Peptides against a protein of PDB entry 7PB4. Designs and how they scored, part 43

Target 1, 105 residues: chain A of PDB entry 7PB4
Amino acid sequence: KMLNIKEYKEKLLSTLGEFLEDHFPLPDRSVKKKKKNIQESSVNLITLHEMLEILINRLFDVPHDPYVKISDSFWPPYVELLLRNGIALRHPEDPTRIRLEAFHQ
Target 2, 218 residues: chain B of PDB entry 7PB4
Amino acid sequence: DALQMAVGYFEKGPIKASQNKDKTLEKHLKTVENVAWKNGLASEEIDILLNIALSGKFGNAVNTRILKCMIPATVISEDSVVKAVSWLCVGKCSGSTKVLFYRWLVAMFDFIDRKEQINLLYGFFFASLQDDALCPYVCHLLYLLTKKENVKPFRVRKLLDLQAKMGMQPHLQALLSLYKFFAPALISVSLPVRKKIYFKNSENLWKTALLAVKQRNR

## One batch from the design tools (peptide)

Design b1_p16_2_s1 (made by RFdiffusion4, then SolubleMPNN; from b1_p16_2, 7 letters changed)
Fold by OpenDDE base, seed 4:
Parts: C-alpha cells; sequence; structure tokens
Structure b1_p16_2_s1 (fold): chain B 105 residues (1-105), chain C 218 residues (1-218), chain A 16 residues (1-16)
C-alpha cells in the first residue's frame, strides 16, 4: 500500500511536470552573448516544477513556518501565477516570502 | 549625442542631486520622444527604455511617456518583450501602463524580430484574459500568436465561459473563430460567420510613426 | 496527494 502511494505520488508529480513544461515553460534565455559589461545576472531561473517542489517540501518539512524566501531564481511570472490562482500566499509582514496554500483547511 | 545622454540618464539615474531634477528629466524625456517619433529608436535603446518604463524606477507619468515613444527604427528584440512581461508580473507598474503595454505590443508585433519565445508565453497571456481592462487587447495578441497546438479543450472552455460572462464581444468572437478554424471539433457552438475580424485599433496611438517605420524599412 | 491534485486543478484553470 505504501509503495502504491509513493508510485502514485511520483506519477502525479511527473504528470504535473509534463503539464508545466507544456503550458508554462521557461523562455530560453538567449545564450548570454558574452557581451562583457551588462551583467545580466547569470541567475539560473528554476522551473515552475522546481518552485512547487520547494514550496511543497517546505510545507511538509517546516509546517509551523512554511514560508520560502523568494530568490532571484524565482521567475516573477511564476510567482504571480501561483499567487493569482491561490496556490501560494505572501507572508503578511514580509512580501519577499511565500508559502503554499493549505487547501485542507 | 543627446539621445545617448538621455538614455544614460534614465539607465543610471541622476548622478548629482541637481536642484533642477525635474527640468533635467523633462529635457531628456523630450529628447527621447523627438528622436523616437522622427527616426525611431535602435533595438538596444528600446531594450533599455522599455525595461525602465516597466520597472517602477520612475513615476507613472514618466513611464507612460517612455512607453508611448517605444518606436523602433527597424526591429524590436524579442528578449526585450520577454523581459517586459516579467516586469508586468512584478506589479510595480499601474494598470494603465499594463493596458498601454499590450496596446504597444499589438501595434509593434510585426517589428519584433522573432516570435518563438513570445509564443512560449502564450499561457501567461491567456491567463490575463480574466482582466476586463486587458481582455480586448490580449485577445488581439492571442489572435496573432495562436497556433494549432495552442488550441486545447480547456482553453476553449475558458473562452466560452468568458463569453457567457461578458457576452459576445467582437474581440472574443474573433479569437474563438480562429480556434474553430484550427480545431473545429472542439467548438460545437455555431459561431457567426464573421467576414471581418474586428479588434480595437491599438495602433492608433502610433499610426503616423508606424507608417514612417514601414517607409524606412522598405 | 490531495494537495498535488488541487495544485494541478488550479494550474489547469490558470492555463486555461
Amino acid sequence: as target 1 above (105 residues)
Amino acid sequence: as target 2 above (218 residues)
Amino acid sequence: IELLEEIHRRLLLAAG
């Protein structure tokens, strides 16, 4: 039974991942043309899938403080997408922190 | 040159607490406006100024004026548009600026050098259909971007729901007609055969400038 | 599992 639950979870994550790749892919940052001077902040943007994983893991690992700090790796459209659709919430006192919405309440 | 100085001012900000900050700002803004309407701006200049207009670095009045003069000499970089969309999501610009941006994007669509990355943003644009102020312009943009692969059952349902809520809006009908063209099996509802596609004339603000750009690139 | 399903549902609604 536990194996089936794990397998099912993995399948759901995989399906979700495929969906996210199809509908909300990261724009291919044109290869840093080495133009020297504009430090386009080489910050590697994470996928929406990875962002959700971080939020989910934080919720389970630290349920009393499930907030994640928004880093430069968080693509703003993804953050907005999660917030607009009630998937994530901003910290009431710190707008740089977000948490996954607890849908079971 | 005067344009480089003006762009530099907006990019780097005012160096010295000049007592005449407002006069200096106005001078540089007028310089950009004059060059943009007369000759158009280089893609690099648009890249810089477009991001500034949407970043919230300056006030709404300044941002609006900058955005209104984002007229290309030849082409607009797709990367500039992608960056701009990112700024829109940060929420530092006004609703009016967002509307103006989408109008600009539609008006300047043919001058964007590539569409591949913009097409990847299809889902984000589609989500913006829920904003009543943006909906007409987003429909127009989606009409320009939509490919067969974008026409999915869930999007059809959403458009039909919007139609039920908002009524048979011309811009929505235009988009639905395109969807039916690509995927007739997904739209069982008889759409009126509209011979003429009608969108709000987003390019009216830039009509003269666009004509000039087309003449220069011929 | 329910959480993932709800996230998926909401994202489906968002994409569409």
Scores: peptide ipSAE 0.432, ipTM 0.809, DockQ to the pose 0.306; fails the geometry check
Fold by OpenDDE base, seed 2:
Structure b1_p16_2_s1 (fold): chain B 105 residues (1-105), chain C 218 residues (1-218), chain A 16 residues (1-16)
Amino acid sequence: as target 1 above (105 residues)
Amino acid sequence: as target 2 above (218 residues)
Amino acid sequence: IELLEEIHRRLLLAAG
């Protein structure tokens, strides 16, 4: 029974991952290195899947403080997507921190 | 030149020493407006100014005026549009600015150099259909972007649900008709055969400018 | 598992 749960979880994660890749892919930042000194901060954006993993892990690892600080690697459309659809919530006192919504309390 | 100084002002912000910040801002804004409407703007200038207009650096009135003069001399960079969509999601711009952006995007669609990255944003645009103020313009944009691969059962369901909620809106009917064209098996509902696709004339704001751009690029 | 299902459901609703 436990093995079936793990397999099911993996399947769900995989299915979700595929869905995210199909419908919410990251834009290819063609970092055209044009020479001009604008430090285009080559900030490596993470995938929505990775973002969700971070949020989920934080919820389980630190349930008393499940908030994650929004970094430059967080693509704003993804953040908005999660917030707008009630998947994530902003910290009431610190708008730079978000948490995964606890759907099963 | 005057345009470079104006763009530089918006990019770098007001130089501390100016006693009359408002007059200086207005001067530079008028410079940008004049050049944009007469000659159009270079892709690099649009890239900078579009970012500024959507970043929340300036007030809504200024942002609106900047966005209204985002008229290309030749082409708009797809990268500028992708960045703009990112700024829209940061939530620092007003609802009216968002509407204006989508109107702009539809109006300037043919002048965007590439569409590959914009097509990747299909899901985000589709999500914006839920906003009643954006819905007519987003439908028009989606009508321009939709490929067969984008037509999925869940999206069909969402559009039908929206139709049930909002009624038979012309813009929604146009998009549904396109969906039915690509995937007739997914839409069992008889759609009224509208001979003419009707979208709100988003181009009206830039009609004269667009004609001028087309004439220059012939 | 329930969490993942709910996330997926909400994203489906978002995507349309």
Scores: peptide ipSAE 0.441, ipTM 0.814, DockQ to the pose 0.307; fails the geometry check
Fold by OpenDDE base, seed 1:
Structure b1_p16_2_s1 (fold): chain B 105 residues (1-105), chain C 218 residues (1-218), chain A 16 residues (1-16)
Amino acid sequence: as target 1 above (105 residues)
Amino acid sequence: as target 2 above (218 residues)
Amino acid sequence: IELLEEIHRRLLLAAG
């Protein structure tokens, strides 16, 4: 039963991942290495899938403080997408921190 | 060059020492406006100024004025648009600025050099349909962007739901008609055969400027 | 699982 649940979870994650790739892909930033010193912050943006994984893991790993700090790797449209749709919530005192909404009420 | 100085001012910010910060700001803003309406702006200048307008670095009035003069000399970089969309999501710009941006995006759509990355943002634009203020302009944008692969059952349902909520809006009807064209099996409802697609005239703000751009690029 | 389903549902609603 546990194996089936894990497998099902993996399938769900995979399906979700495919959905996210199809509908909310990251834009291809043409890293044109033009040499001008603008420290284009080489910060690699993470996928929405990865972002969700981080949020989910935090919720389960640290349920008493399920908030994740928004890093430069968090693409703003993804953050907004999660917030607007009630998937994530901002910390009431620190807008740079977000948590996954606990839908289990 | 006066324009370079103006752009540099906006990019680097005001130097602390001048008692006449407002006068300096106005001077540079007028410089940008004059050049933009007369000759258009280079893609690099638009890239810088568009980001500034949406970053919340300056007040809403200034941002609005900057955005209104984002008129290309030739082309707008797709990268600038992608960056702009990111700034819209940071939440530092006003609702009016967002509306203006979408109007601008629709008006300037043909001057964007590439569409591949913008097409990847389809889902985000579609999500913005829920905003009543943005909905007419987003529909117009989606009408320009929609490909067959974008037409999915869940999006059809969403559009129909929006129509049920908002009524038979011309912009929704236009988008639905396009959806029906690409996927007739997904839309069983008889859509009135509208001979003319009517979107809000987003271009009105830039009508004269757009004509000038087209004349220069011929 | 329920969480993932709900996330998926909400994202579907968001996507259209």
Scores: peptide ipSAE 0.441, ipTM 0.812, DockQ to the pose 0.306; fails the geometry check
Fold by OpenDDE base, seed 5:
Structure b1_p16_2_s1 (fold): chain B 105 residues (1-105), chain C 218 residues (1-218), chain A 16 residues (1-16)
Amino acid sequence: as target 1 above (105 residues)
Amino acid sequence: as target 2 above (218 residues)
Amino acid sequence: IELLEEIHRRLLLAAG
């Protein structure tokens, strides 16, 4: 029974990952290496999958403080997507922190 | 170059020492406006100024004026548009600025050099259909972007739900008609055969400028 | 698992 649950979880994560890649892919930053000094801060953006993983892990690992600080690696459209659809919530006092919504009432 | 100085001012911000900050701002803004409407702006200038307009660095009035003069000399970089969409999501711009941006995006759509990355943003644009203020312009944008691969059952359902809520809006009907064209099996509802696709004239703000750009690029 | 399903559902609604 436990093996089936793990396998099912992996399957769900895989299917979710595929869905995210299909419908919400990261834009390919044409890092035009052109020399102009616009320090486009080479901040590596993380995928929506990775972002969700971080939020989920934080919820389980630190349930008393499930908030994650928004870093430069968080693509703003992803943050907005999660917030707008009630998947994530901003900290009431610190807008730079978000948490995964607890759907388990 | 007066334009370079103006762009530099907006990029670097006002130098603290200037006694007449407002006069200086107005001077540079007028310089950008004059060049944009007369000659258009280079892709690099649009890249810089578009981001500034959406970053919330300046007030809404200034941002609106900058955005209104984002007229290309030749092309707009797709990367500039992608970055702009990112700024829209940061939430530092007003609702009116968002509307203006989508109007701008539709009006300038043909001048964007590539569409591959913009097409990847399809899901984000589709999500914006829920915003009543944006919906007409987003429908127009989606009408321009939609490919067969984008037409999915869940999106059809969403569009039909929106139609049920807001009524048979011309912009929504136009998009649904396109969806039916790509996937007739997904839309069983008889759509009134509207012979003419009607979108709000988003181009009206830039009509004269667009004509000038087309004439210069011939 | 329920959490993932709900996230997926909400994202489907967002995308659609």
Scores: peptide ipSAE 0.438, ipTM 0.816, DockQ to the pose 0.307; fails the geometry check

Design b1_p16_2_s2 (made by RFdiffusion4, then SolubleMPNN; from b1_p16_2, 6 letters changed)
Fold by OpenDDE base, seed 2:
Structure b1_p16_2_s2 (fold): chain B 105 residues (1-105), chain C 218 residues (1-218), chain A 16 residues (1-16)
Amino acid sequence: as target 1 above (105 residues)
Amino acid sequence: as target 2 above (218 residues)
Amino acid sequence: IELLEEIYLRLLLAAG
């Protein structure tokens, strides 16, 4: 039974990962030529999968403060996607922080 | 160059020292509008101004005016569109601005230099179908973007559900018909054979300008 | 697991 659960979890994660890659991929970063003055913060955007992992981990690691600060690595469409679909919630007092929704509570 | 000064103003913001901030803003806005409608804007200028219009840096009225004059001289960079979509998701622009953007995007679609990255945003656009105000324009956009690879069972179900909710809207039927074309096995429902696909005329705002752009690029 | 399932379902619904 435990093996089946682990296998199922792995399969689910894999399937989710594939789904995210297929339907919500990051746009290819056009290597903007170094024009001098615009500090284009070369902040590497993380994948939706990575974003979810961060949120999930925070929920489990720090359940009393499950909020994650939105960094520049968070692609805004992903944030909106999670918020709009009730997967994540903004902190009531700090809109720069989001948490994973607790669906079973 | 007056245009460069105007673009610079919007990019860098108003210099504190000018007592008549509103007059200066109006002057620069008129400059941009005049050039855009007369000659079109360079891709770089559109890149800058489009981001400004959607970033929430200025008020809705100003943003609307900027967006209305996002007329290309030749092409629009796909990167500009991708960035624009990102700004839309930040939520600093009004609903009316979002509608206007989608109208603009549909109207200017042929002038976008590449579509590969925009196509990657397919899922995000599809999610916007749920917004009643956006739905007609999003359907039109999706109609332009849809490839066989985008036609999935879950999207078919969603479209059918939307149809059940909203009724047989022409724009929705057009998209469904395209889906059926790519994946007939996924759509068992007989769609009325419409001879003409009718989308809302999103390009009406730019009709004259678009004609001029096409003439210049011939 | 249930959490992942729910996330997956919601994303499926979001994607279309």
Scores: peptide ipSAE 0.480, ipTM 0.828, DockQ to the pose 0.320; fails the geometry check
Fold by OpenDDE base, seed 1:
Structure b1_p16_2_s2 (fold): chain B 105 residues (1-105), chain C 218 residues (1-218), chain A 16 residues (1-16)
Amino acid sequence: as target 1 above (105 residues)
Amino acid sequence: as target 2 above (218 residues)
Amino acid sequence: IELLEEIYLRLLLAAG
């Protein structure tokens, strides 16, 4: 039973990952290295999958403070997607922090 | 160049010392407007100003005016559009600005240099169909973007659900008809064969400008 | 698992 649950979890994660890649991929920033000094902050955007993992892990690791600070690596469309669909919530006092919604309440 | 000074003003922000900040802002805004409507703007200028308009740096009135004059001389960079979509999601722009942006995007669609990255945003645009204010324009945008690969059962269901909720809207029917064209097996409902697809004339705001752009680029 | 399922469902609804 435990093996089946683990396998199911892995399958679900894989399916979710594929879904995210298919429907919500990151835009390919053509890093055209044109030398102009504008420090285009080479901030590597993380995938939606990675973002979800961070949020999930925070929820389980620190349940009393499940909020994650929105970093520059968080692509705004992803943040909005999660918030708009009730997957994540903003901290009531700090809009720069979000948490995964606890659907079990 | 007056335009360069104006763009620089918007990019760098107002220098603290000017007692007449509003007059200066208006002057630069008028400069941008005049050039945009007369000659169009370079892709680089659009890139800068579009981001400013959507970033919330200035008030809604200013942002609206800037966005209305995002008229290309030749092309709009796809990167500018991708960045713009990001700004829309930051939530510092008004709902009216979002609507205006989508209208602009539809109106200027043919002037965007590439579509590959915009096509990757398909899912985000589709998600915006739930916004009643955006829905007509998003449908039009999706009509322009939709490929066979985008037509999935879950999206069909969503469109049908929206139709059930909102009624048989012309823009929704147009999109559904396209979906049926790509995937007839997914849509069992007989869609009225409308000979003419009617979207709201999002282009009306820029009709004269677009004609001028087309004439210059011929 | 339930959490993942719910997330997946909501994303499906968002995408579709």
Scores: peptide ipSAE 0.481, ipTM 0.831, DockQ to the pose 0.344; fails the geometry check
Fold by OpenDDE base, seed 4:
Structure b1_p16_2_s2 (fold): chain B 105 residues (1-105), chain C 218 residues (1-218), chain A 16 residues (1-16)
Amino acid sequence: as target 1 above (105 residues)
Amino acid sequence: as target 2 above (218 residues)
Amino acid sequence: IELLEEIYLRLLLAAG
């Protein structure tokens, strides 16, 4: 039974990952054309999968404060997607922090 | 160059606490408007000004005026559009600005240099169909972007649900007809054979400007 | 697992 649950979890994560890659991929940052020093903030954007992983891990690791600070690596469309669909919630007093929605409540 | 000074003003902000901040702003805005409507703007200028218009740096009135004069001399960079979509999601712009942006995007679609990255945003645009104010323009945009690979069963269901909710809207019917063309097996409902696809093009604020751009690039 | 399922379902709804 435990093996089946683990296998199911892995399959679900894999399927979710594939889905996210297919439907919500990151735009390819045009290769730094060398020329103009506009430090386009080389902020490495994380995937939606990675963002969800961070939120899930925070919920389990720190359930009393499950909020994650929105960093520059968080692509705004992803944040909006999660908030709009009730997957994440913004902190009521700090708009720079979001948490995964507790669906069991 | 007056245009460079104007763009610089919007990019860097007012340097000196000039007592006449409003007059200076108006002067630079008029400069941008004049050049944009007469000659169009370079892709670099559009990149800068488009981001400013959507970033919330200035008030809604200023942002609206900037966005209305985002007329290319030749091409618009796809990267500018991707960045713009990101700004829309930050939520610092008004609903009216969002509508105007999508109208602009549809109007200027042919002048965007590449579509590969924009096509990757298909899912985000599709999600915006739920916004009643955006829906007509998003449908038009999706009509321009949709490829066979984008036509999925879940999207078909969503469109049909929207039709059930909103009625048989011409823009929605146009998109559904395209979906049926690419994947007839997914749409069992009889769609009226519309010979002419009709999107609200009558309100194109840039019609005269676009004609001028096409004439210059010939 | 239930959490993942719910997230997946909501994203499915969001995408389409």
Scores: peptide ipSAE 0.485, ipTM 0.843, DockQ to the pose 0.330; fails the geometry check
Fold by OpenDDE base, seed 3:
Parts: C-alpha cells; structure tokens; sequence
Structure b1_p16_2_s2 (fold): chain B 105 residues (1-105), chain C 218 residues (1-218), chain A 16 residues (1-16)
C-alpha cells in the first residue's frame, strides 16, 4: 500500500511537471544582446515546477513559518498565477513573502 | 536630442534639483508624444518607455499617456512585450492600464518582430480571459496567437463555460470558431457561421499612426 | 498527495 502511494505521488509530480512545461514554459531570455551597457540582470529564472517545489518543501520543513521570500529568480507571472488562483498567499505583513495555501486546514 | 533627454528623464527619474517637477515632466512627456506620433519611436525607446509605463514608477495619468504613444518607427521588440507582461503581473498597474496594454498589444501585433516568446505566454493570456474587463481584448489577442497545438480540450471547456456565463459574445465566438477550425472534433456545438469576425476596434486609438508607420516602411 | 492534486486542479482551471 505504501509503495502504491509513493508511485502515485511520483506519477502526479511527473504529470504536473509535464503540464507545467507544456502550458506555462519560461520565456527564453537568451537573446543575449551583446551590447555591454544594459546590465540585463543575469538572474536565472526558475521554472514553475521548481517554484512549487520550493513552496511545498518550505511548508513541510517549516510548517510554523511556511513563507518563502520572493527572489529575483521568481518570474512575476508565475507568482501572480499562484496568487490569483489561490495556490499561494502573500504574507499579511510582508508582501515579499509567499506561502503555499494549506488546502487541508 | 530632445527625445533622448526626455527618455533619459523617465529612465533615471527626476533630478532632485528641479523646483518645477511637474512642468519638467510635462515638457518631456510632450516631447515623447510629439516624436512618437510624427515619426514613431525606435525599438530601444519603446523598450525603455513601455517598461516605465507599466512599472508603476509614475502615476496612472502619466503611464497612460506614455503607453498611448508607444508607436514604433519600424518594429517592436518581442522582448519588450515579454517584459511588459511581467510588469503587468507585478500588480503596480491599474486595471485601466492593463486594458490599454492589451489594446495596444493587439493594435501593434504586426509590428512585433518575433512571436515565438509571445506564443509561450499563451497560457497566461488564456488565464486572463476570466477578467471581464480584459476578456474581449484577450480573445482578440488569442485569436492572433492561437496555433493548433494550443487548442486543448480543457481550454475548449473553459471557453464554453465562459460562453455559458457571459453569453454568446462576438469575441468569444470568434475565438471558438478558430478553435473549431483547428480541432473540429473538440467542439461538437454548432457555431453560428458568422461571416464577419467582430472584435472591438482596439486599433482606433492608433489608426492614424499605424497607417503612417505602414507607409513609412513601404 | 491531496495537496498536489489540488494544485494540479487549480492550475488546470487557470490554464483553461
């Protein structure tokens, strides 16, 4: 029974990952315009999958403070997507921090 | 160059020492407006000013005026559009600015140099269909962007649900008709054969300017 | 698992 649960979890994660890649891919910032001066902040954006993983892990690792600080690697459309659809919540006092919504509470 | 000074002002912000900040702002804004409507703006200038208009750096009135004069001399960089969409999601823009942006995006769609990255944003645009204020313009945008690969059963269901909620809106019908064209098996509902696709003329704000741009680039 | 399912469902709804 436990093995089946683990397998099911893995299947769900994989399916979710595929879904995210298909429908919410990151834009390719790779147009390295060589011109020197615009410090395009070389900040590597993380995938939505990675973002969710971070949020989920934080919820389990630190359940009393499950908030993650929004970094420059967080693509704003992803943040908005999660917030708008009730998947994540902003910290009431610090808008730079978000948490995964606790659906089972 | 007066335009360079104006763009620089918006980019770097007001220099503290100017006693008459409002007059200076108006002067530079008028400079940008004048050049944009007469000659159009370079892609680099649009890149800078578009981001400023959507960043929330200035008030809504100023942002609106800047956005209205985002008229290209030749082309708009796709990267500028991607960045702009990012700014829209930061939440510093008013609802009216968002509407104006989508109208602008539709109006200027043909002047965007590439569509590959914009096509990757399809899911985000589709999600914005739920916003009643944006829905007509987003439908128009999606009508321009939709490829066969974008037509999925869940999106069809969503559009049908929206139609059930909002009624048979012309912009929804137009998009559904396109979906049916790409994937007839997914849409069993007989769509009225509308001979004319009716989107709100989002182009009306820039009609004269767009004609001028097209004439200059022939 | 329930959490993942809920996230997936909400994203499905978001995507259309």
Amino acid sequence: as target 1 above (105 residues)
Amino acid sequence: as target 2 above (218 residues)
Amino acid sequence: IELLEEIYLRLLLAAG
Scores: peptide ipSAE 0.482, ipTM 0.830, DockQ to the pose 0.293; fails the geometry check

